# Designs tried in a protein design run: peptides against a protein of PDB entry 5B16. Part 12

Target 1, 136 residues: chain A of PDB entry 5B16
Amino acid sequence: TPSRINHNERLEFLGDAVVEFLTSVHLYYLFPSLEEGGLATYRTAIVQNQHLAMLAKKLELDRFMLYAHGPDLCRESDLRHAMANCFEALIGAVYLEGSLEEAKQLFGRLLFNDPDLREVWLNYPLHPLQLQEPNT
Target 2, 136 residues: chain A of PDB entry 5B16 as posed
Amino acid sequence: TPSRINHNERLEFLGDAVVEFLTSVHLYYLFPSLEEGGLATYRTAIVQNQHLAMLAKKLELDRFMLYAHGPDLCRESDLRHAMANCFQALIGAVYLEGSLEEAKQLFGRLLFNDPDLREVWLNYPLHPLQLQEPNT

## One batch from the design tools (peptide; made by RFdiffusion4, then SolubleMPNN)

Design b1_p10_2_s3 (from b1_p10_2, 3 letters changed)
Fold by OpenDDE base, seed 3:
Structure b1_p10_2_s3 (fold): chain B 136 residues (1-136), chain A 10 residues (1-10)
Amino acid sequence: as target 1 above (136 residues)
Amino acid sequence: DVLEELEKRL
């Protein structure tokens, strides 16, 4: 069986795709007249390491990372990258063991502190088939 | 920033 590190990296791989997908779908419907460049700009801002690390901090993953990997995280940029990866792994795990809907809910809750913004993000009309999980 | 702009538009 793969090491824990390998397993985590696999989860990161999956989570990265899930975060990218959810972000893309929501932006697509929230801004129906926005050109691709604008959509991409928002997506980049949402999924970039700096932002994902901030989301991870809301879950206190920074404490976890420093506890488990402190000696390897001597620089802020290193911690940021590790935090972002950890967040991706978490989302990947939620998708893997739960559902895309659960990943969507978790991600949306973390994206916004304002409950009104959460409501808009999570409940804006989307094409239902686009949110269906692929067959495994 | 970009995220602030996004929030303003939601």
Scores: peptide ipSAE 0.706, ipTM 0.963, DockQ to the pose 0.890
Fold by OpenDDE base, seed 2:
Structure b1_p10_2_s3 (fold): chain B 136 residues (1-136), chain A 10 residues (1-10)
Amino acid sequence: as target 1 above (136 residues)
Amino acid sequence: DVLEELEKRL
């Protein structure tokens, strides 16, 4: 059985892909005439550590990180990176134990404070992915 | 700001 640290890093790995995938899909549908460079610019802004750290603050992950790892997070850049990683791990866990739809909903709710913007973002379809859970 | 631009276009 992998250690808790290893498990969290694996969730982060998965979550990173989920966040990037969801972002890419929504941007692709929202901006059908925007060329790749423009799509990539928006994606970069959404998934960069600084932004993900801001999203993590909405879930009070900063309090969690400081409580659990305060001495290791004296630098703002270290805290930002850790917050982003923790956020990715959370999204990874939601996808793993829930569904892509649940990850989409959580991510979309955090992306925008304005409910109208949330609705526009979330109302665009994602490619459905039906994964059979392993028989464990 | 890229994110502000995104919000304006939504």
Scores: peptide ipSAE 0.707, ipTM 0.963, DockQ to the pose 0.858
Fold by OpenDDE base, seed 1:
Structure b1_p10_2_s3 (fold): chain B 136 residues (1-136), chain A 10 residues (1-10)
Amino acid sequence: as target 1 above (136 residues)
Amino acid sequence: DVLEELEKRL
């Protein structure tokens, strides 16, 4: 069986793609008249390590990271990177063991503290063909 | 900044 570290890295790999995909899909449909450059700008802001680390902090993953890896996280940049990776691994795990829908819900809940914004993000009508796609 | 702009547009 693979080590816990290897498994976490694999989950991170998967989660990175899931976060990117969910972000892209929602932006694409929420802003039908926005050019590619604008879509890419918003996506970059959402998925960059600094932002994902902030989302991870909402889950108090920083306390976990400091407990487990404190000596290796002397720099803020190191902590940020580790937090972002951990967040991606979490999303990857939710997708893997749950569904894309569950990953979407969790991600959306963390993206916005404002429930109204959350509602718009999560419940904007998607293309009918997307309803045919498997959740995992 | 970018994220704030996004929120304003939602």
Scores: peptide ipSAE 0.703, ipTM 0.963, DockQ to the pose 0.893
Fold by OpenDDE base, seed 5:
Parts: sequence; C-alpha cells; structure tokens
Structure b1_p10_2_s3 (fold): chain B 136 residues (1-136), chain A 10 residues (1-10)
Amino acid sequence: as target 1 above (136 residues)
Amino acid sequence: DVLEELEKRL
C-alpha cells in the first residue's frame, strides 16, 4: 500500500488530466468559431495554479493547509502551488471514486459564482469520450 | 482579464 503522500500525488496526476479534459471539452463546444490560440488562452487561465488555488480557497483548503503545513507554506507562492495540487487531487478522487459527471459538476459549480454562467458552462453536449466512461 | 472576458462571452 502506498503512503498517503504518494497516493495524493497519484490523485493529483489523475486530477490534472480530468481538469484539463473537462476544460477543453467545454471550451470547444462553447466557442465553435474560436481558433486554437484563443481556446488555449482560456484553458491556460482556467487551469493555471493561480486560478486553481482560488477554487481551492472556496473550499477553505487554505485553512487546512496552514494547519497541516504551516512552516513549509510561509510564502504565498508556496501556498498557492500546494492548494492547486490539492485541488487537482480532490478532482482526481471524485473522478476515481465517483464519476466524470460528478467531477464535472463539482468543477463547474466552483468555476462560476453566477448561477446563470454556471448553467451555460454545464449545459453543453457531452463529448463521446465522456459517454464511454464506466460508472463506479 | 482573460477570465473576465470569458464570463462576458458566456
């Protein structure tokens, strides 16, 4: 059995892919006339550590991090990076133990505080690869 | 910023 640290790193690895995939699919359908460079710009903004850390803050992971790792996270940049990693691990765990749909819903709810924007983001056709994912 | 532009376009 792997250590807790190794398990979290593996979940982060998986979650990184899930966040990237969900972001890419939604942007692709939302902006059918936008060139690759524009799509990539939006994706980068959504998945970069600074933004993921902001999403993690909505779950109050910052308080948890300071409690567990205070001496190692004195710098803002260190805390931001750790929170982004923890957020990815969380999404990875939701996907692994739940489903891609559950990960999609959680991610979408956190992306937008405005309910109208949230509904626009979430209510687009599912990609064929999403339909092929097994239920857990 | 980029995210604000995204929200405006949604």
Scores: peptide ipSAE 0.703, ipTM 0.963, DockQ to the pose 0.883

Design b1_p10_2_s4 (from b1_p10_2, 5 letters changed)
Fold by OpenDDE base, seed 1:
Structure b1_p10_2_s4 (fold): chain B 136 residues (1-136), chain A 10 residues (1-10)
Amino acid sequence: as target 1 above (136 residues)
Amino acid sequence: SVLEDLKKKL
C-alpha cells in the first residue's frame, strides 16, 4: 500500500484537475462572449500557486505547515508551493470522498469573500449536461 | 490585477 506521502501526492494530482475543471466551467458560462485567451488568463490567475496558497491561508493551513515542516519552509516560495499543494490535496479529498458539488461549494466560498460575488459564481446557470457530471 | 478585473465583471 502507498505511504501517506504518496497518497497526498495522488490527492494533489486529482485536486489539480478538479480545480482546473471547476474554474474552466464557471468561466466558460459566466463569460459566453470572451475568447479563449481571455478565459485562459482568468483561469491562470485563479489556479496559480500564489493564489491557491492565499486560499489555503483562509483555512489556516499555514499554521499546520509551519508546525509540521517549519524547518523546510523558511522561504516564502517554499511555503507558497507547499500551501498550494495542500490546497489541491484538500480539494481532491473533498471530491474523492464527497462530490464535485461539495468541491465546487468549498472552492467558491474561498474564492470570494464578497457574498454577492460568491452567489454569482456558484449559481450561474450551467449546461444541463454539466449538471450530470459524475460526483466522484 | 487579473483577479480584481474578474471580480469587477461578475
Scores: peptide ipSAE 0.697, ipTM 0.962, DockQ to the pose 0.893
Fold by OpenDDE base, seed 3:
Structure b1_p10_2_s4 (fold): chain B 136 residues (1-136), chain A 10 residues (1-10)
Amino acid sequence: as target 1 above (136 residues)
Amino acid sequence: SVLEDLKKKL
């Protein structure tokens, strides 16, 4: 397997965790009275491949994927899965090369087209320790 | 949808 593929898979691994974490933190504080089951339901909806693929489409990753990997993406479900993975890799790269805050901003910006909803999501009070980047 | 419900609650 080419080194580039391995690198992308590693970034995807990291990005998956970042997306999961950011989603969990924001939901936790946005809905302080919602039980775990409800929180988990929202998280699943946000991080599922179908949704992440939609976010990826906003960055025109669909065009990229078809251009670069078209022969392997003959099914819509295959494209969706690949786009979701690519999106995770992107978030992973942003976190790795930038910061958790930068990943947060990018993710939040893509999550909501409505500026009002975006502001609520991004600026809702969070515990300060949850905003700190882990030591690498 | 679940996402629509989320947006309504925000």
Scores: peptide ipSAE 0.706, ipTM 0.962, DockQ to the pose 0.885
Fold by OpenDDE base, seed 5:
Structure b1_p10_2_s4 (fold): chain B 136 residues (1-136), chain A 10 residues (1-10)
Amino acid sequence: as target 1 above (136 residues)
Amino acid sequence: SVLEDLKKKL
């Protein structure tokens, strides 16, 4: 049986892929005339550690991190990286225990504070493969 | 910023 740390790393691995996939799919459909470079630029901005850490802060994961791992997070960059990883692990867990749809909803709700922008992001047509994802 | 540009296009 893997350790709790190993489990978190595995969840992070999964979550990283889920975040990347969801971001890519939504951008692809939202901007049908945007070239690959533009799509990649937006994706990078969305999934980079700085941004994911900010999303994690919305969930108050920083309070949890400082409580559990405070002594190891004395630098801002360390905290940011840990927060981003924790966020990915959370998304991975939501996908694993729930579904891709649930991960999509959570991620979308956090991406935009503006409810109008959120609705555009979440309700735009997505790839049919999303309907084929297993629901564990 | 890139994210702000994205928001403007949505």
Scores: peptide ipSAE 0.708, ipTM 0.962, DockQ to the pose 0.886
Fold by OpenDDE base, seed 2:
Structure b1_p10_2_s4 (fold): chain B 136 residues (1-136), chain A 10 residues (1-10)
Amino acid sequence: as target 1 above (136 residues)
Amino acid sequence: SVLEDLKKKL
């Protein structure tokens, strides 16, 4: 049985891929005429640690991290990395225990405070094969 | 910013 830290790192690994995938899929469909470089630029902005840490803050993961690991997170950069990792682990857990759809919904809700933008992001048509849930 | 540009395009 893997240790808790090992499990958390594994969830982070999975979540990183899920966040990257969801971002890529939505950008691909939302901007059908945008070249790869442009798509990559938007993706980078969305999934970079600074942004994911900001999303994590909406879930008050900063308070959690400071409570549990405060002495080790005295630098802003350290906290940012830790928060981003925790956010990825959370998305990974939602995907693992729930579904890709649930991960998509959570991620989309956090990406945009504006409900109109959120609606566009979340409900843009996706390929039917992308809606197929993995075996769990 | 890149993110603001994205939001304007949605």
Scores: peptide ipSAE 0.704, ipTM 0.962, DockQ to the pose 0.889

Design b1_p10_3_s1 (from b1_p10_3 with E7K K10R)
Fold by OpenDDE base, seed 5:
Structure b1_p10_3_s1 (fold): chain B 136 residues (1-136), chain A 10 residues (1-10)
Amino acid sequence: as target 1 above (136 residues)
Amino acid sequence: LLEELEKLLR
């Protein structure tokens, strides 16, 4: 049986792919006139550790991390990296135990505080392969 | 960049 740490790393691996995929699909459909470089730039901004850590902070994962790993996370950069990883693991778990749709909804809710922006982001057409995914 | 993205979404 894998350790708790190993399991979390596996979930992070899965969550990284889910976040990357959702971001890519939404940007692709939302901005048909953007070149690949523009799409990639916005994707990087969304999925980079700095931003994912901010999303994790909205879930108050920072307090959890400090209680669990305080001595190892005394540096801001270390905390940011750990927060981003924890966020990815969470998304991975939501996908694994729930569905891609549930992961999409959670991610979209956190991406934008403005409800109008959420609606635009979440209600754009999905890739056909996303519609084929069974519920877990 | 994220702020610019939000402007594009509006």
Scores: peptide ipSAE 0.486, ipTM 0.935, DockQ to the pose 0.886
Fold by OpenDDE base, seed 4:
Structure b1_p10_3_s1 (fold): chain B 136 residues (1-136), chain A 10 residues (1-10)
Amino acid sequence: as target 1 above (136 residues)
Amino acid sequence: LLEELEKLLR
């Protein structure tokens, strides 16, 4: 049995891929005329540690991180990295235990505070091959 | 940049 750290790192690994995938798919379909460079730029902005840490803060993970790991997170930059990693692990766990749809819904709810933007992001018609959820 | 993304979505 792997240590909790190893398990968390594995979930982070999976979550990183899920966040990357969801971001890529939504950007691709929402902006059909945007060139690759633009798509990549927005993807980077969405998935970078600084932004994921902000999403994690919406879940109040900062309070939990300081409670559990305070002595190791003396610097703000360390906290941001830890929060981003924890957020990825959370998304990975949601995908693993639930579904891609559940991960998409959670991620989308956090991406936008504006409900109109959230609806556009989450409910944009998917390609027919994307309608069926993969088995986990 | 994220603000620009939001503008694009509107």
Scores: peptide ipSAE 0.513, ipTM 0.939, DockQ to the pose 0.880
Fold by OpenDDE base, seed 2:
Structure b1_p10_3_s1 (fold): chain B 136 residues (1-136), chain A 10 residues (1-10)
Amino acid sequence: as target 1 above (136 residues)
Amino acid sequence: LLEELEKLLR
């Protein structure tokens, strides 16, 4: 049985891919005339540690991190990186235990505070096969 | 860039 730390790192690995995939898919469909460079630029902005840390803060992961690992996170950059990793692990867990759709919903709800923007992001038509739950 | 993205979504 892998250690708890190892398990969390594995979830992070999975979550990183899920976050990048969901971001890529939504950008691709939402902006059909945007060139690859533009798509990549927006993707980078969405998935960069600074942004994911802000999303993590909406889930109060900062309180969790400081409570559990405060002495190791005295630098703001360290906390940001750890929060981003924790967020990825959470998305990975949601995908693993739930579905890609559930991960999509959670991620999309956190991306935008404006409910109108959430609606556009979450409910823009995607290929039906991409919305199917993986056989986990 | 995120603000620009939001503008594009509106």
Scores: peptide ipSAE 0.487, ipTM 0.935, DockQ to the pose 0.933
Fold by OpenDDE base, seed 1:
Structure b1_p10_3_s1 (fold): chain B 136 residues (1-136), chain A 10 residues (1-10)
Amino acid sequence: as target 1 above (136 residues)
Amino acid sequence: LLEELEKLLR
């Protein structure tokens, strides 16, 4: 049986791809006139460790991290990376045990505190072919 | 950039 650490790293691996994918898809469809460079720039801003750490903080994962790994997280940069990784693992778990839709909903709820922005992000029409894709 | 993104979404 794999250790909890190994399992978390595997979830992080999956979650990283899910976050990247969801971000890419939403940006692509929301901004049809935005060039590749702009799409990539906004994607980077959304998925970078500093931002994901802020999203993780909304879930109070910092308290968990400090409890479990406090001595190893003395530097802010270390905490930021750990928080980002933990967030990715969480999204990975939601995708794995739930669906891409559930991961999308959670991610969107955290991305925007403003309900109006959240609604635009989450409810923008997707390509019809995407409705045929499996949830997981 | 995130602020700019929010502007684009409005």
Scores: peptide ipSAE 0.515, ipTM 0.939, DockQ to the pose 0.890

Design b1_p10_3_s2 (from b1_p10_3 with E7K)
Fold by OpenDDE base, seed 5:
Structure b1_p10_3_s2 (fold): chain B 136 residues (1-136), chain A 10 residues (1-10)
Amino acid sequence: as target 1 above (136 residues)
Amino acid sequence: LLEELEKLLK
């Protein structure tokens, strides 16, 4: 039986893929004329540790991290990396226990403070089958 | 870049 640490790492593994997938899909549909290089650039900006850590802070995960893992977080870069990983694990858990749609909603809500931008991101037409749960 | 993205979304 995997340890709690292993479970968290597994959730992070899943969440990393979910975050990248959702980001890729939305960028692809929102910007149909943008070349691959541009899509990749925006994707990197969205999913990089620094940005994910900021999203994690919106959920007050920093309080949790300092409480549970404070002794291991002596550097700002360590905290940022840990928060990004924790955020990915959370998204992975939301996908696993809920759905891709729920992960999409949570992620999109955090991406933009402006409700108008949020609505554009979340509700721009996507291929229906891309929102289907995996058959595993 | 994120600010640029927001501008593109408007």
Scores: peptide ipSAE 0.419, ipTM 0.924, DockQ to the pose 0.891
Fold by OpenDDE base, seed 4:
Structure b1_p10_3_s2 (fold): chain B 136 residues (1-136), chain A 10 residues (1-10)
Amino acid sequence: as target 1 above (136 residues)
Amino acid sequence: LLEELEKLLK
């Protein structure tokens, strides 16, 4: 049986893909006239460790990380990277045990504090096949 | 850059 660390790393691997996918899909549909370079730039901004760490802080993962791994997180940069990884693992777990829709909802709620922006992001119509055949 | 994204979404 893999170690807990291995399980977390596997979930992180999955979560990284889910975050990347959700970000890509929403940007693609929300901005049909934006060129690839622009899409890629915004995606990078959303999924970079610094931003994911900020999202993680909204879930109080900073408190969790300091409690569980404090001795290894003496520097701000170390904490930031760890929080980003933990956030990805969490998204991966939500996808794995729940659904892509649940991962989408969680991620979207954290992305924007403004309710109007959140609604636009979360409720923008996706491809009909995605609506009819949701992934889990 | 994220602020620019928010502006685009408005």
Scores: peptide ipSAE 0.428, ipTM 0.926, DockQ to the pose 0.881
Fold by OpenDDE base, seed 1:
Structure b1_p10_3_s2 (fold): chain B 136 residues (1-136), chain A 10 residues (1-10)
Amino acid sequence: as target 1 above (136 residues)
Amino acid sequence: LLEELEKLLK
């Protein structure tokens, strides 16, 4: 059995891909007239460590992070990086144990506090073939 | 950019 740290890093690896994939797919379909450069720019803004750390804070992940790793997080940048990694690991775990749909729902709920924006993001029509793909 | 994204979604 791998160590908890090793397992968390593996979940982070998976979650990183899931977050980027979900972001890419939603941007692609929501904005059919937006050029690649624009799509990439918005994706970067969404998936960058600073933003993911903010999403992690909404889940109060900073509290246990400081409790467990306080001495190692004396810099704000270190905390931000750790929080982003933790968020990715969480999304990875949700995808692994649940489904891509569940990861999508969680991610979307955290992305927007505004319920109207959340609705648009989460329920915009995707390609029919994508809906047929396995969730895990 | 995130604010711009929100504007685009509205």
Scores: peptide ipSAE 0.437, ipTM 0.928, DockQ to the pose 0.893
Fold by OpenDDE base, seed 2:
Structure b1_p10_3_s2 (fold): chain B 136 residues (1-136), chain A 10 residues (1-10)
Amino acid sequence: as target 1 above (136 residues)
Amino acid sequence: LLEELEKLLK
């Protein structure tokens, strides 16, 4: 059986793809006239470690990380990276055990504190088949 | 860029 560490890394791997996918889909539909370079630039800004760490703080993952791994996270950059990874693992777990829609909802809810912006991001028309999960 | 994104969404 895989160790807990391996399991978390696998969830992170999955979550990274989910975060990138959801970000890409929403940007693509929200900005139909934006060129590929612009789409990629916004995506990078959303999914970079610094930003994901900020989202992780909203879930108090920083408190969790410091409690569980304090001595290993004395550097701000180390904590940021670990928090981003933990956030990805969480999204991966939500997708794995829930649905892509649930992952979308969680991610979108954290992206914007402004409820109006959140509503636009989450409920902008997307192709229904893109959120349709395969039978498990 | 995130601030710019928010402006675009408004």
Scores: peptide ipSAE 0.417, ipTM 0.923, DockQ to the pose 0.929

Design b1_p10_3_s4 (from b1_p10_3, 4 letters changed)
Fold by OpenDDE base, seed 5:
Structure b1_p10_3_s4 (fold): chain B 136 residues (1-136), chain A 10 residues (1-10)
Amino acid sequence: as target 1 above (136 residues)
Amino acid sequence: ILEELKKKLK
């Protein structure tokens, strides 16, 4: 089967939506009594560039970025933004080549180092329709 | 905020 991986910016576009969706769904089910403002606050904290860059660092994407794009990433803010974008592209690729479930598992594993927190996050039931993927 | 979230998950 030939690879479906496309241009990184397109993968980033897709991955942004996947990260946003997974985060939203999990927060929604985990905290049924939390108002929209609280849900939005937690979502923002999870998906903002600063945090996604931290997740990317767990995959050592920073070393890769400096090797490939060093002259363009001298400032910390530039590196952070690029790493966040690369992380989104990675999630997009995992979703595209694999499944939403695989993207969920990868994202959840990176979100929490604490195994107990990870289990709570990953084991909350999701609606079957939300797990449905497009036919390719 | 993330630390607060972690506390709520426990």
Scores: peptide ipSAE 0.647, ipTM 0.956, DockQ to the pose 0.879
Fold by OpenDDE base, seed 1:
Structure b1_p10_3_s4 (fold): chain B 136 residues (1-136), chain A 10 residues (1-10)
Amino acid sequence: as target 1 above (136 residues)
Amino acid sequence: ILEELKKKLK
């Protein structure tokens, strides 16, 4: 069986794609008149390590990381990178063991503290063909 | 950029 570390890295790999995909899909449909450059700019802002680390902090993953890897996280940038990776692994796990819908819900809840913004992000009508796609 | 996004969502 693979080590816990290897499994976490694999989950991170999957989660990175899920976060990127969910972000891209929502931006694409929420802003039909926005050019590619604008879409890419917002996506980058959402999925960059600094932002994902902030989302991870909402889940108190920083306390976990410092407990488990404190000696290796002397730099703030190292902690940020590790936090972002951990967040991706979490989303990957939610997708893998749950569904894309569950990953979407969790990600959206963390993206916005404002319930009105959260509602718009999570419940904007998607293309009818997307309703036919499997959740996993 | 995130603040701009939030404005667009309202």
Scores: peptide ipSAE 0.647, ipTM 0.957, DockQ to the pose 0.893
Fold by OpenDDE base, seed 3:
Structure b1_p10_3_s4 (fold): chain B 136 residues (1-136), chain A 10 residues (1-10)
Amino acid sequence: as target 1 above (136 residues)
Amino acid sequence: ILEELKKKLK
């Protein structure tokens, strides 16, 4: 049967929101005394293209990207942008086909190589309502 | 910045 996964750009759109949301929620609860500016600074660092591209590289998405779109990626910045988009699309797909929890787990595992940091990030108490799947 | 974040998480 053909895949139910939508076009990458649509998945990217969804994934961007998921990554942004997960990052925001975790930062919010992990640092209850940190001002908005500080939260935003960390969020930007986490979700910026350069960082997401690095996360994508951990999944070896660069190999697939170059295989499929190599000629179109003649600049490092283009590859970085494409890798970031691909990562977002992947997260979007995981959310779409799986759950927010699964997206959270994948994202968290990639964010930190240090298992102790992963543990803190992934298992810090969050508001239950924020972890629910959308009903509409 | 990410390194700073990691330090804060420790």
Scores: peptide ipSAE 0.645, ipTM 0.956, DockQ to the pose 0.889
Fold by OpenDDE base, seed 2:
Structure b1_p10_3_s4 (fold): chain B 136 residues (1-136), chain A 10 residues (1-10)
Amino acid sequence: as target 1 above (136 residues)
Amino acid sequence: ILEELKKKLK
């Protein structure tokens, strides 16, 4: 059985892909005439550690990180990186135990405080993915 | 860039 640390890192790995995928899909549909470079610029801004750390603060993950790992997070950059990783792990867990739709909803709710912007972002369709759970 | 995105979504 993998250690808790290994499990969190694996969830982070998955969550990183989910966050980037959701961001890419929404940008692609929202801006059909925007060049690849522009799409990439918006994606980078959304998924960069500084921004994900801000989203993590909305879930009070900063309190969690300082409580559990305070001595290791003396530098602001270290805290930011850890916060971003923790956020990715959370999204990975939501996708793994729930669905892509649930991950989409959580991510979208955190991306925008403005309900109108949130609705615009979330109303664009994602490619449906029906995953059959393994028979275990 | 994020503020630009928000304006574009309005």
Scores: peptide ipSAE 0.647, ipTM 0.955, DockQ to the pose 0.850

